# Peptides against a protein of PDB entry 5NXQ, part 127

Target 1, 114 residues: chain A of PDB entry 5NXQ
Amino acid sequence: EIQIPVSMAAEEEYLRSKVLSELLTDTLENDGEMYGNENEVLAALNGAYDKALLRLFASACSDQNVEKALSLAHELKQDRALTAAVKISERAELPSLVKKINNIREARYEQQLK

## One batch from the design tools (peptide; made by RFdiffusion4, then SolubleMPNN)

Design b2_p29_7_s4 (from b2_p29_7, 13 letters changed)
Fold by OpenDDE base, seed 1:
Structure b2_p29_7_s4 (fold): chain B 114 residues (1-114), chain A 29 residues (1-29)
Amino acid sequence: as target 1 above (114 residues)
Amino acid sequence: SPLDELMEELDKEMAEAVKKAEELLKKMQ
């Protein structure tokens, strides 16, 4: 079997999940139509989406590309994924990135309280 | 439901994905 680079595989899954998530979200927001399983489908897609992003995030950290890593972190949807990104950043010895990701988490918590 | 089962699998895979991401980071450094 042909070995596909991890980064390429992650990008493919990211794009696939992103497109499907956006299409479904737009449908719900614009039409308000639900058929009973849309939220569950979105949850599954978001899981795969964040999984793919975390792989890209790790790659960016390895390259010491803090700006790219931060941009990817902003795209993460689940809090648990942000927590994972913090752990990865700590292991990559990028304290500035750790702080910035924690700020993203705090900002989201504040938004939920409003 | 099959979808519920998929969600459970994805939740489990998230933890594994984090570990794999960390391993990838280590290998690339």
Scores: peptide ipSAE 0.046, ipTM 0.606, DockQ to the pose 0.055
Fold by OpenDDE base, seed 3:
Parts: C-alpha cells; sequence; structure tokens
Structure b2_p29_7_s4 (fold): chain B 114 residues (1-114), chain A 29 residues (1-29)
C-alpha cells in the first residue's frame, strides 16, 4: 500500500472536487439530463472543494505565506468558507490577510446587489 | 494549538464530504 503525505492528499482532494464540480455544472447547463440527485451531489462536491481549499489555506497561514493564502481565498466559493478563512487568519495572527479577505467578501456582496 | 485542532477537523469533514459525494456519483451510473 502506497501512503500519500497529508498535504498531497489535501491537494488531491481539492483538485478532484474541483474537476467533478465543474463537470457536473457543465452537464447541468449544457446537457439538461437529470438523475434527480444532481443538486445534492453538487452541494457535497462544493462543500468538499471549499473544505479542501481551507485545509490548504490553513497550511499556507501556518507557513506565514500570505500571498499563497490570499490566492487560495479568492478561489473559495461559499461565503461561509470566507468566514472560516478569516477565523483561520486571526488564529494565525495575520491581520493584513484578515483585511484582504474581508475585502473579497465585501466585493462579492456588492456584486450580489447588482 | 488551536490552529492544529481546526486543521484536523477540516480534514475529517473534508474526507466525509468526499466520501458522500463519491457514493452519490456512483448511484448516477
Amino acid sequence: as target 1 above (114 residues)
Amino acid sequence: SPLDELMEELDKEMAEAVKKAEELLKKMQ
């Protein structure tokens, strides 16, 4: 049995969730075929995607790599995930990153109002 | 540390969500 390092496993889960989420989204938009559980699958995949990103985000924060952390934060889909990223940043004592993530949230709120 | 504890919880939740998604995808086939 081949053991994969924890960090690599997290990256793999992120990529897997990302690809599957994109494929399902494309299928729903372009194919139109329904199986009856697509929304549940998509919700699970999006959740896994953001959680995987947050794991990588937390790792970047632990390394004090603000640039990488910010890049990952931009890829988060759910607002609750951005909130989690703020909490992680606070625990990592990165106030500059906290501000930048809050800016992302504010920008998304503004877009939703349009 | 509190950060380590959070990371561990994220790992568990991520694994569970992925497992659930894979099971649902299998049913679509």
Scores: peptide ipSAE 0.068, ipTM 0.630, DockQ to the pose 0.763
Fold by OpenDDE base, seed 5:
Structure b2_p29_7_s4 (fold): chain B 114 residues (1-114), chain A 29 residues (1-29)
Amino acid sequence: as target 1 above (114 residues)
Amino acid sequence: SPLDELMEELDKEMAEAVKKAEELLKKMQ
């Protein structure tokens, strides 16, 4: 069996998770009702989504494409995923990217405190 | 629940993916 490149697999999972999470989010926004497991489903979808993004992020870092990496970091939903992105950036020896991702994290923290 | 198990697996997979990515980056450098 032909192995699918990690980047291609990540892109597919990213798109799948993105679409499903958006559909669920839109449903919740429109109906304003929870039917029991929506939060868990959303969390799982966000997890898969961020995992896929992190694979793409790592690929961008390996290509030394800081601009693409930063753009991907902005798309990350969970703080733990941003933390992972920082770690990847550190290992890639991209201190400017580390700083910018930390700025994203700080901005989100401030928004949550409001 | 199956969803809880999935979430835990995703967390684990994410951590493993990061670790693997770091290893790949190290080899590249």
Scores: peptide ipSAE 0.055, ipTM 0.611, DockQ to the pose 0.071
Fold by OpenDDE base, seed 2:
Structure b2_p29_7_s4 (fold): chain B 114 residues (1-114), chain A 29 residues (1-29)
Amino acid sequence: as target 1 above (114 residues)
Amino acid sequence: SPLDELMEELDKEMAEAVKKAEELLKKMQ
């Protein structure tokens, strides 16, 4: 059995989920509101997307590549995923990254209040 | 609702993802 490196597998899943999420988003914009399974599929894809990103994020943190980690954090869609990223950053002892991610989360929270 | 159930599943998946990510981080350090 061929074992694919964890980072490579995560990258593949990230790319797959990203493409599908973009396609569904475009469909919503062009064809209007989606019903039934489409919304559920989108939610699941977003979950998988963020899950994959978090693995990449952890890898970046391990490499102490704060710039890459921050870039990945900006790509996270769900608030819960940002929370997860904060936890990972704390474990990696990267307080500067923690602050930056919290700023992202706060900014998104403010946007929701509009 | 089915959507609520899905959200619960996603929450679980995210929690597991965090654990796995943390584990990965430890292994890579």
Scores: peptide ipSAE 0.046, ipTM 0.612, DockQ to the pose 0.055

Design b2_p29_8_s2
Fold by OpenDDE base, seed 2:
Structure b2_p29_8_s2 (fold): chain B 114 residues (1-114), chain A 29 residues (1-29)
Amino acid sequence: as target 1 above (114 residues)
Amino acid sequence: EEERKREEEEKKKKFLEESEKIIEEEFSK
């Protein structure tokens, strides 16, 4: 049995989810129509994408690489993913990172109010 | 030195496991 490092496994899942999500998004934008369970598929892909990013994020936190962790947090799409990132940062005892991620969340919230 | 290194690796492993639980909790809602 081949042992795959956690970071590599997370990266593979991230890339897979990202590619599929982008392909689906591009198709929907081009056609302007949705069929069947495309919304559900997109939601599932976005979820998988963020989950994969969060695993990379956790790895960065475990290495106390705040800059890498923050860069990954900016790539997160869903608010629930940012919430998870905050909780992970708190458990990693990285208060500066917690503050920066909360700033990202607040900024996105303000943009949604427009 | 080796013992210290093993202990740190185990701490990281535990942290990643706990992080996975956090992720699953947020995405199970």
Scores: peptide ipSAE 0.663, ipTM 0.934, DockQ to the pose 0.839
Fold by OpenDDE base, seed 4:
Structure b2_p29_8_s2 (fold): chain B 114 residues (1-114), chain A 29 residues (1-29)
Amino acid sequence: as target 1 above (114 residues)
Amino acid sequence: EEERKREEEEKKKKFLEESEKIIEEEFSK
């Protein structure tokens, strides 16, 4: 049996989820409605996307690669994903990263108000 | 030191497992 490193598996899942999310979005915007649960499907895909990113994020944290972790955090779509990233950063004992992720959350809140 | 390396790898493994629990907890809501 061929063993796949955790990081590679996470990257594969990220790419798969990203492609599917973009494909679904494009279909809804350009090819008409899918009839029924378009938003639910999109939300599910976004969830998988963020979960995959968070696994990569955790890997970066384990390597003490703050810049990589922060870059990944910027790619997260959902607020709950940012919350998870904060918790992971806290467990990794990376307070500077915690602050930066909280800044991302704050910035998104401000953008929603505009 | 091989022993130190093994310990580091074990810590990383444990961290990733704990991180997975955090992820699942947040997305179970």
Scores: peptide ipSAE 0.663, ipTM 0.935, DockQ to the pose 0.836
Fold by OpenDDE base, seed 1:
Structure b2_p29_8_s2 (fold): chain B 114 residues (1-114), chain A 29 residues (1-29)
Amino acid sequence: as target 1 above (114 residues)
Amino acid sequence: EEERKREEEEKKKKFLEESEKIIEEEFSK
């Protein structure tokens, strides 16, 4: 029995969920076929993607690697994921990172107002 | 020095556990 380190497991799950999310998104955009559960499936995949990414984010924060953490935050899709990232960075006592993530969120809000 | 390393690793472990709680909280709503 091989126990995989948490960070490695998170990376694997992130990559897998990223691919699945992209594939589903492309299918929906190209085929235009929307059934009853496609949105639910997409939401689930996006959730898994962001959760996996946030675990990597937390790891970066624990290593005081602000640059890596910020790069990961840019890859987050959902607003609730950015909220989680802010809370995690606050606990890590990284105020500069908090500010930068909030800037990302504000920028997305402005784009949504269009 | 080994003791210091152990303490740092434990702090990181605790941080990751608490981070997981934050993640689950946001995605349980």
Scores: peptide ipSAE 0.666, ipTM 0.935, DockQ to the pose 0.846; fails the geometry check
Fold by OpenDDE base, seed 5:
Structure b2_p29_8_s2 (fold): chain B 114 residues (1-114), chain A 29 residues (1-29)
Amino acid sequence: as target 1 above (114 residues)
Amino acid sequence: EEERKREEEEKKKKFLEESEKIIEEEFSK
């Protein structure tokens, strides 16, 4: 049985989900074709994308690499992903990171209100 | 020092496992 390092597995899944998400988006934008399950597929891909990023994020937190963790947090697409990042940061006892991620979330909320 | 290093690695492993639980919890809603 082959054991895959957590970081490598996360990166692989991230790349796979990112590519598929981009391909789907490009198809919609360039070909103009809409399908009944299109939004559901995109949401699922985005979910996988954020989950993969969060695993990388957790790895960065475990290494006490706050700047890397923050950079990864900026790449998160969904609000629930930011929530997860905050919880992970809290458990990592990185209060500065918690504050910065909350700032990201608040900024996105403000943009939605405008 | 070797024992300390092993303890740190175990802590990291445990942290990653707990983080995975957080991720799954948030995306199961």
Scores: peptide ipSAE 0.663, ipTM 0.935, DockQ to the pose 0.839

Design b2_p29_8_s3
Fold by OpenDDE base, seed 1:
Structure b2_p29_8_s3 (fold): chain B 114 residues (1-114), chain A 29 residues (1-29)
Amino acid sequence: as target 1 above (114 residues)
Amino acid sequence: DEEEEEEEEERKEELLEEMEEIIDEEFSK
């Protein structure tokens, strides 16, 4: 069988995980609770979503496409994902992107304090 | 030119591998 390019595979996984995450969120909001392991399922889906995004982010960084990378970073949900994005940006030697991602993180912290 | 392109691709591949390790480390917690 033919191997799918890494970037294409990452895009497919991102789209799939995004849809599932949104679907689960909508279900919880509509039905209140799913009972069982809904928290674990949500965490797993969010994790998969962010991991897929980060692979796309890494690809953008490797291409020195700061604008695309930043756009992807805004879609990240978990703080640990933003941390990974910062580390990736540092490895790619993109200090401007590091600053911008840290601004995203700080903004989210400010929102949590409200 | 071909050698330069190959070297660039190799460097990019190595970079992506290191980035994957960063991702795995953060999500292994």
Scores: peptide ipSAE 0.597, ipTM 0.904, DockQ to the pose 0.856
Fold by OpenDDE base, seed 4:
Structure b2_p29_8_s3 (fold): chain B 114 residues (1-114), chain A 29 residues (1-29)
Amino acid sequence: as target 1 above (114 residues)
Amino acid sequence: DEEEEEEEEERKEELLEEMEEIIDEEFSK
């Protein structure tokens, strides 16, 4: 069996998880609550989504493509994903990207306080 | 030159492996 390159696999999983997350959200908004597992399903989908994005983010960092990496970081949903992005940026020795991602995190904290 | 490119690709692969470990660590919590 021919194995799919890591980058392509990450892109595929990202798109799949994004679509499924959006479809589930729309279903909950339009068809009402499911039978109590909505939050767990959304959490699982969001986790897979962010993990896939982080793999793309890591690839961008390895290419020292800071602008692409930053764009991907803005698409991350969970705070733990931003934490991972900071750590990845540090490992890639991209201090400017670290600062920019921390700014994203700070902005989200301020939004939560409103 | 070809050897240098291969070494660069190997270094990138190692870097990506380390980054995968970072991802796994954060999402294992």
Scores: peptide ipSAE 0.598, ipTM 0.904, DockQ to the pose 0.840
Fold by OpenDDE base, seed 2:
Structure b2_p29_8_s3 (fold): chain B 114 residues (1-114), chain A 29 residues (1-29)
Amino acid sequence: as target 1 above (114 residues)
Amino acid sequence: DEEEEEEEEERKEELLEEMEEIIDEEFSK
């Protein structure tokens, strides 16, 4: 069996999750909320999106590509994803990246308090 | 050096595996 590179697999899942998440969001905004499991579907899509993105993030960290990793971190949606990114950065021994991601998290907290 | 490249790739694979565990741990809640 042909093994697909991790980065390619992650990108495919990221793109799929991103498209579906955007489609669902647009539908909810334009056609009204769906009855039933719309929140669960959205949460699942967001989860898959962030997980895929984190795999790309991990790859960037393993390559010591801090700039790429930081750019990817800005695309993360959920706080738990940022937490994972911090832990991954710590494992990769990239303290500067840890600090920058924590700044992203803190900035989002401040925005929520407004 | 092929041996050095293999060792580096192996280290990266192990690192990525550990990072996957971090991801799974955070999203298993």
Scores: peptide ipSAE 0.598, ipTM 0.904, DockQ to the pose 0.834
Fold by OpenDDE base, seed 3:
Structure b2_p29_8_s3 (fold): chain B 114 residues (1-114), chain A 29 residues (1-29)
Amino acid sequence: as target 1 above (114 residues)
Amino acid sequence: DEEEEEEEEERKEELLEEMEEIIDEEFSK
């Protein structure tokens, strides 16, 4: 069996999750074709999206590509995903990235308070 | 050296595995 590199697998999953999330969102907004479990499906897709994105983020961190990592962090939707990103950054020993991600989190909190 | 490159790749794999565990931990809640 041919092993797929982690980075390639992560990219594939990210793209898949992103497309499905967008498609589902559009369907709910425009067609209303989902019934009963739409919220659960959306939550699951959002989770999958962030998880896939975090794997890309982890890959970027492992490459010490701070700029790429930060750009990916901005695409994260859930707060728990940002928390994971912070932890990953800490493990990667990238303190500047930790600070920047915390700033993203703080900014989102401030927006929620308004 | 090929050996050094292999060791570096192994270290990266281990790091990525640890990062995956971080992800799983956060999304298990």
Scores: peptide ipSAE 0.595, ipTM 0.903, DockQ to the pose 0.743

## One batch from the design tools (peptide; made by RFdiffusion4, then SolubleMPNN)

Design b2_p30_3_s1 (from b2_p30_3 with Y6L E15K S21D K22E L23V E24K D30E)
Fold by OpenDDE base, seed 1:
Order: sequence, then structure tokens, then C-alpha cells
Structure b2_p30_3_s1 (fold): chain B 114 residues (1-114), chain A 30 residues (1-30)
Amino acid sequence: as target 1 above (114 residues)
Amino acid sequence: SELEELAEVVNEANKILGISDEVKPEELLE
């Protein structure tokens, strides 16, 4: 069995999920088509995408690379994924990163209220 | 579930960070 580093596997999954998510989103926005399982497919893609990002995020936190970690957090789509990032940051003892990620969450909440 | 999957990722991170405490899926609802 070939053992692939977690970071490399995560990067591959991230890229794949990102491309598919963007393509699907563009199709829905441009064509207005809605299939029976389209939202479910999109949710699944977003889940896989965020999961891959969180693995990269964890690696960045492990490296104490706050700048990279924050950049990755901005790419997260789901609020729950941001919560997960906060948890990782707390455990990594990076309080500045915790604060910045919470700011991202708050900003998104405000956007949803408008 | 997605929450379970996210919790797994966090717990994977814990391993990387050398932390033994595990996160439960419910903790990600906060």
C-alpha cells in the first residue's frame, strides 16, 4: 500500500473539490437549472472541500504559520467548518488566530442579516 | 454526518498537535 502524506492528499482533494464546486455553482447561477439532488450534491462537495481545507489548516497551525492558516480559513465555506477551525486554533494555542477567525464568522453573520 | 466528519478532522489535528483530548461533534454547533 502506498502511503501518501496527509497534506498532499488534502491538497489534491481540495483542488478537485474546489473545481467541482465552482463549476456547479456557476452552472446553477448562469442557467438557473435545479435538479432534484442538486443542493445535496453541492452540500456534499462543500463538505469535502472544507474537510480538505481543514486538514491543510491543521498542518499550517502545526507549523505555527498563522498567515497561511488565516488565508485558508477565509476559503472555508460552511460556518461549522469555521467553528472547527476555531477549535483547532484553540488547541494549537493560537489566540490571535482564534480572534481573527471569529471575526470572519461575525462578518458572515452580518452579511446574512442584510 | 458532516459534523462527525468535521470532528474527525479536528481530532486528526489533535494528533498532529500532540493533544489527547477529543472533540465531539456537538461542540461544533457553537
Scores: peptide ipSAE 0.353, ipTM 0.888, DockQ to the pose 0.755
Fold by OpenDDE base, seed 5:
Structure b2_p30_3_s1 (fold): chain B 114 residues (1-114), chain A 30 residues (1-30)
Amino acid sequence: as target 1 above (114 residues)
Amino acid sequence: SELEELAEVVNEANKILGISDEVKPEELLE
């Protein structure tokens, strides 16, 4: 069995999830309808997408690449995923990154209230 | 659950970072 490095596996899963998410989004926007379980499918895709991103995020934090980590955090879709990113950042002892990710969370929260 | 899955990712990160303490899914509700 060929063992794929974690980072490569994460990239592949991220790309796959991203493509599928975009395709489904486009379909909904253009056709206005999908299968009856479209919300569940989207949720699952978002979960897989964020999970893949978080693995990349963790790798970036491990490399002490704060800039890359922050860029990845901006791509996260779910608030819970951002929370996970904060936890990873805290454990990586990157307080500046923690603050910046929390700013992202706050900004998104404010947007949802509008 | 999604929380469990995210916690798993964080815990994977902990391993990479050399941290033995695991996070609980409930901690991601902060």
Scores: peptide ipSAE 0.355, ipTM 0.888, DockQ to the pose 0.772
Fold by OpenDDE base, seed 3:
Parts: sequence; C-alpha cells; structure tokens
Structure b2_p30_3_s1 (fold): chain B 114 residues (1-114), chain A 30 residues (1-30)
Amino acid sequence: as target 1 above (114 residues)
Amino acid sequence: SELEELAEVVNEANKILGISDEVKPEELLE
C-alpha cells in the first residue's frame, strides 16, 4: 500500500480545486452561459480551494517559512479563510505574519467599499 | 457549515504544529 504524505495530498487538492475554479470562472466569463447553480458550485470550489490552501499554509508556518505562508495567504479568496490563517499564524507564534495577513484583510475591506 | 469546515482545517493545522487546543468555529467570525 502506498502512503501519500499529507503535504502532497494537500498540494493535490489545492491544484485540483484551483484548476476547477479557474475553468469554471473562465467558462462563465467567456461563454456567458448560466445554468442556475454556478454560484453554488463556485462557492463549493472556493471553499475547497481555501481549505486546501490553509493546509499548505499551516505546513509553511510549521516550517517557519513566513514568506511562503504570506504568499499563500494572498491566494486565499474568502475573508473567513484569512481569519483562519490569522489563527494559524497566532498559534504558530508568527506575529509578523499575523500583521501582514490582517493588512491583506484591511486592504480587501477597502476594496469592497469602493 | 463552512465555518465548521474551516475550523476543522485549523485544528488539523494545530496537530501539525503540535498544539492540542482546538479552535471553535465562532472564533473565525472575527
């Protein structure tokens, strides 16, 4: 029996979710066809995508790789996922990362106000 | 719920980090 490392599994899930999300987005933008469930599908895909990213994020934090962790945080789509990233960062005792992720959140809040 | 799922991911992260304390879904509403 082949044992797949957790990090590898997370990468696979991330890539899968990312590809599917992008494909769906492109399809909607290019074809303009709506079937009535696209938003639901997108939400589900985004959720899976962020969850996968957070697993990678956690791994990066565990490795004390703040740069990689921050890069991954920028890829998160949902605010709640950013909040989760903050929680992970706090628990990993990475205050600088906490601050930077909060900056991301603040920037997105500002964008939403425009 | 999504919050519960996110909390699960964070808790998985805790395990990776060697932390026993679990995060609650409500904590992700901040």
Scores: peptide ipSAE 0.353, ipTM 0.888, DockQ to the pose 0.797
Fold by OpenDDE base, seed 2:
Structure b2_p30_3_s1 (fold): chain B 114 residues (1-114), chain A 30 residues (1-30)
Amino acid sequence: as target 1 above (114 residues)
Amino acid sequence: SELEELAEVVNEANKILGISDEVKPEELLE
């Protein structure tokens, strides 16, 4: 059995989940028909997507690559995933990154209030 | 649950960062 590095596995899952999420979203937007399970499938895909991103995020934090970490955080879809990113940043002792991610969260809060 | 899954990811991150303290799912509700 071939052992794949965690970062490579995360990248693969990220790309796969991203593609599927985008395809599903586009399909739903174009067809205009929503079935009962479609939102659940999308949520599941988003979950997998964010988990994969968070693994990459953790790796970036480990490398002290704040810019890469921040760019990955911007790609996170779920608020709880951003919270997870904050927790990772705190534990990585990157307070500037914590603040920047919280700014992302706040911005999204304001957007959903519109 | 989603929180549990996210907590697992954070805990995996902790391992990467060399931190032994684990996070609880409830801590991600902040």
Scores: peptide ipSAE 0.354, ipTM 0.888, DockQ to the pose 0.796

Design b2_p30_3_s2 (from b2_p30_3, 8 letters changed)
Fold by OpenDDE base, seed 1:
Structure b2_p30_3_s2 (fold): chain B 114 residues (1-114), chain A 30 residues (1-30)
Amino acid sequence: as target 1 above (114 residues)
Amino acid sequence: DELKELAEVVNEANKILGIEEKVEPEELLE
């Protein structure tokens, strides 16, 4: 059995999920609800999307590429995924990255309060 | 369960990083 490298598999899934998420979002914004389960579909897509991103994020942390890791963290959609990124950063012993990701979370909290 | 899935991803990362301690899903509720 040939195992595809984790980073390559994650990149493929990320691209696929990103395209589908964008298409669904555009459809909801322009055409409204289709079948009544769009929110569930979107949540599932976002989950897969963030999962793929987190794998890429982990790879970046492993490479000590803080700038790439931070860029990927900005693309995360779910707050829980940002929390996961913080945990990965802590385990990777990257305190500066931890602080920056927490700043992203705080900024999103403030946006929700507006 | 999304928390479980995310925890699995974190644990995969830990494996890559050589960390043996696993993360539990409830830790992602913080």
Scores: peptide ipSAE 0.357, ipTM 0.890, DockQ to the pose 0.813
Fold by OpenDDE base, seed 2:
Structure b2_p30_3_s2 (fold): chain B 114 residues (1-114), chain A 30 residues (1-30)
Amino acid sequence: as target 1 above (114 residues)
Amino acid sequence: DELKELAEVVNEANKILGIEEKVEPEELLE
């Protein structure tokens, strides 16, 4: 059996999770009702989505592609996923990326306070 | 557990980057 490279597998999972997340969001916005666990389902999908993104993020860091890594970080939904991205950036010895991701976190925090 | 799953992803990244030290879930609470 042919093994699929990590980057390719991550991209497929990202696309799948993104599509499912968007479909669920559209359903909630249009219909306004689902089963009582709709928020749990959405959270699970967001988790899978962020995990897939982080794998792509790690690949970008490995390639020392800071701009691509930063673009991927902007697509992360959960704050804890951004924290994970910071950790990856630190390990990859990309201090400029660390600072930029922390700026994203701060900006989102400020928006939540409004 | 969300933190555990995220830590696993970070540790996968560490493997890609050739880093031996693993991240614990609690380290993501920053």
Scores: peptide ipSAE 0.358, ipTM 0.890, DockQ to the pose 0.801
Fold by OpenDDE base, seed 4:
Structure b2_p30_3_s2 (fold): chain B 114 residues (1-114), chain A 30 residues (1-30)
Amino acid sequence: as target 1 above (114 residues)
Amino acid sequence: DELKELAEVVNEANKILGIEEKVEPEELLE
């Protein structure tokens, strides 16, 4: 089996998960509710999507590429994933990134309150 | 389960960053 570089593998998984998530979203919007496993499928896809992003995020942090890391963080869907990104940023000793990601979280909280 | 998987991703990041201390899934609830 051919070993794929971690960054390439992560990118591939991200793209795959992104496409699937978008397809599912489009399907739900156009075809209506999927009774049965709709929420489960969405959760699974979002989870896979965020995990893939977090791997890319970690790589960006390792490169000390705050701009790229922040861009990736904005693409995260789950709050728990943002929390994970914060943890990674803390470990990477990127306090500015920590603050910015927390700002993203706060902004999303405010949106939910409206 | 999801938290566990996320923690694993963070811990993978720790390896990349050369950090030995591992995060627990419960820490991601904060």
Scores: peptide ipSAE 0.361, ipTM 0.890, DockQ to the pose 0.776
Fold by OpenDDE base, seed 3:
Structure b2_p30_3_s2 (fold): chain B 114 residues (1-114), chain A 30 residues (1-30)
Amino acid sequence: as target 1 above (114 residues)
Amino acid sequence: DELKELAEVVNEANKILGIEEKVEPEELLE
């Protein structure tokens, strides 16, 4: 059996989850039909999406690629996922990245208050 | 449980980073 590197697997999962999330979002926006389970499906997709991103994020941190890590963090949807990214950054001993991700979180909080 | 799943991802990251200490789901509530 062919073994796929973890990073490649993460990228594949990210792309898959991203596509599915976008397709579902577009469907809901264009067709206007809401089903009772759609919100749950969206939440699950967002979770899978962020999970995949976090794996990529971890790889970037491991490579000490702060720029890539930060870029990935901006793509995270859930606040809890950003928190997870902070935790990963802390473990990776990247304090500058920690600060920048926290800035992302704060900015999102401010936007929600408006 | 979303928090548990996220914690699992972080713990996977810990393995990548060579960190043995595991995170708990509650730590992601910060």
Scores: peptide ipSAE 0.358, ipTM 0.889, DockQ to the pose 0.832

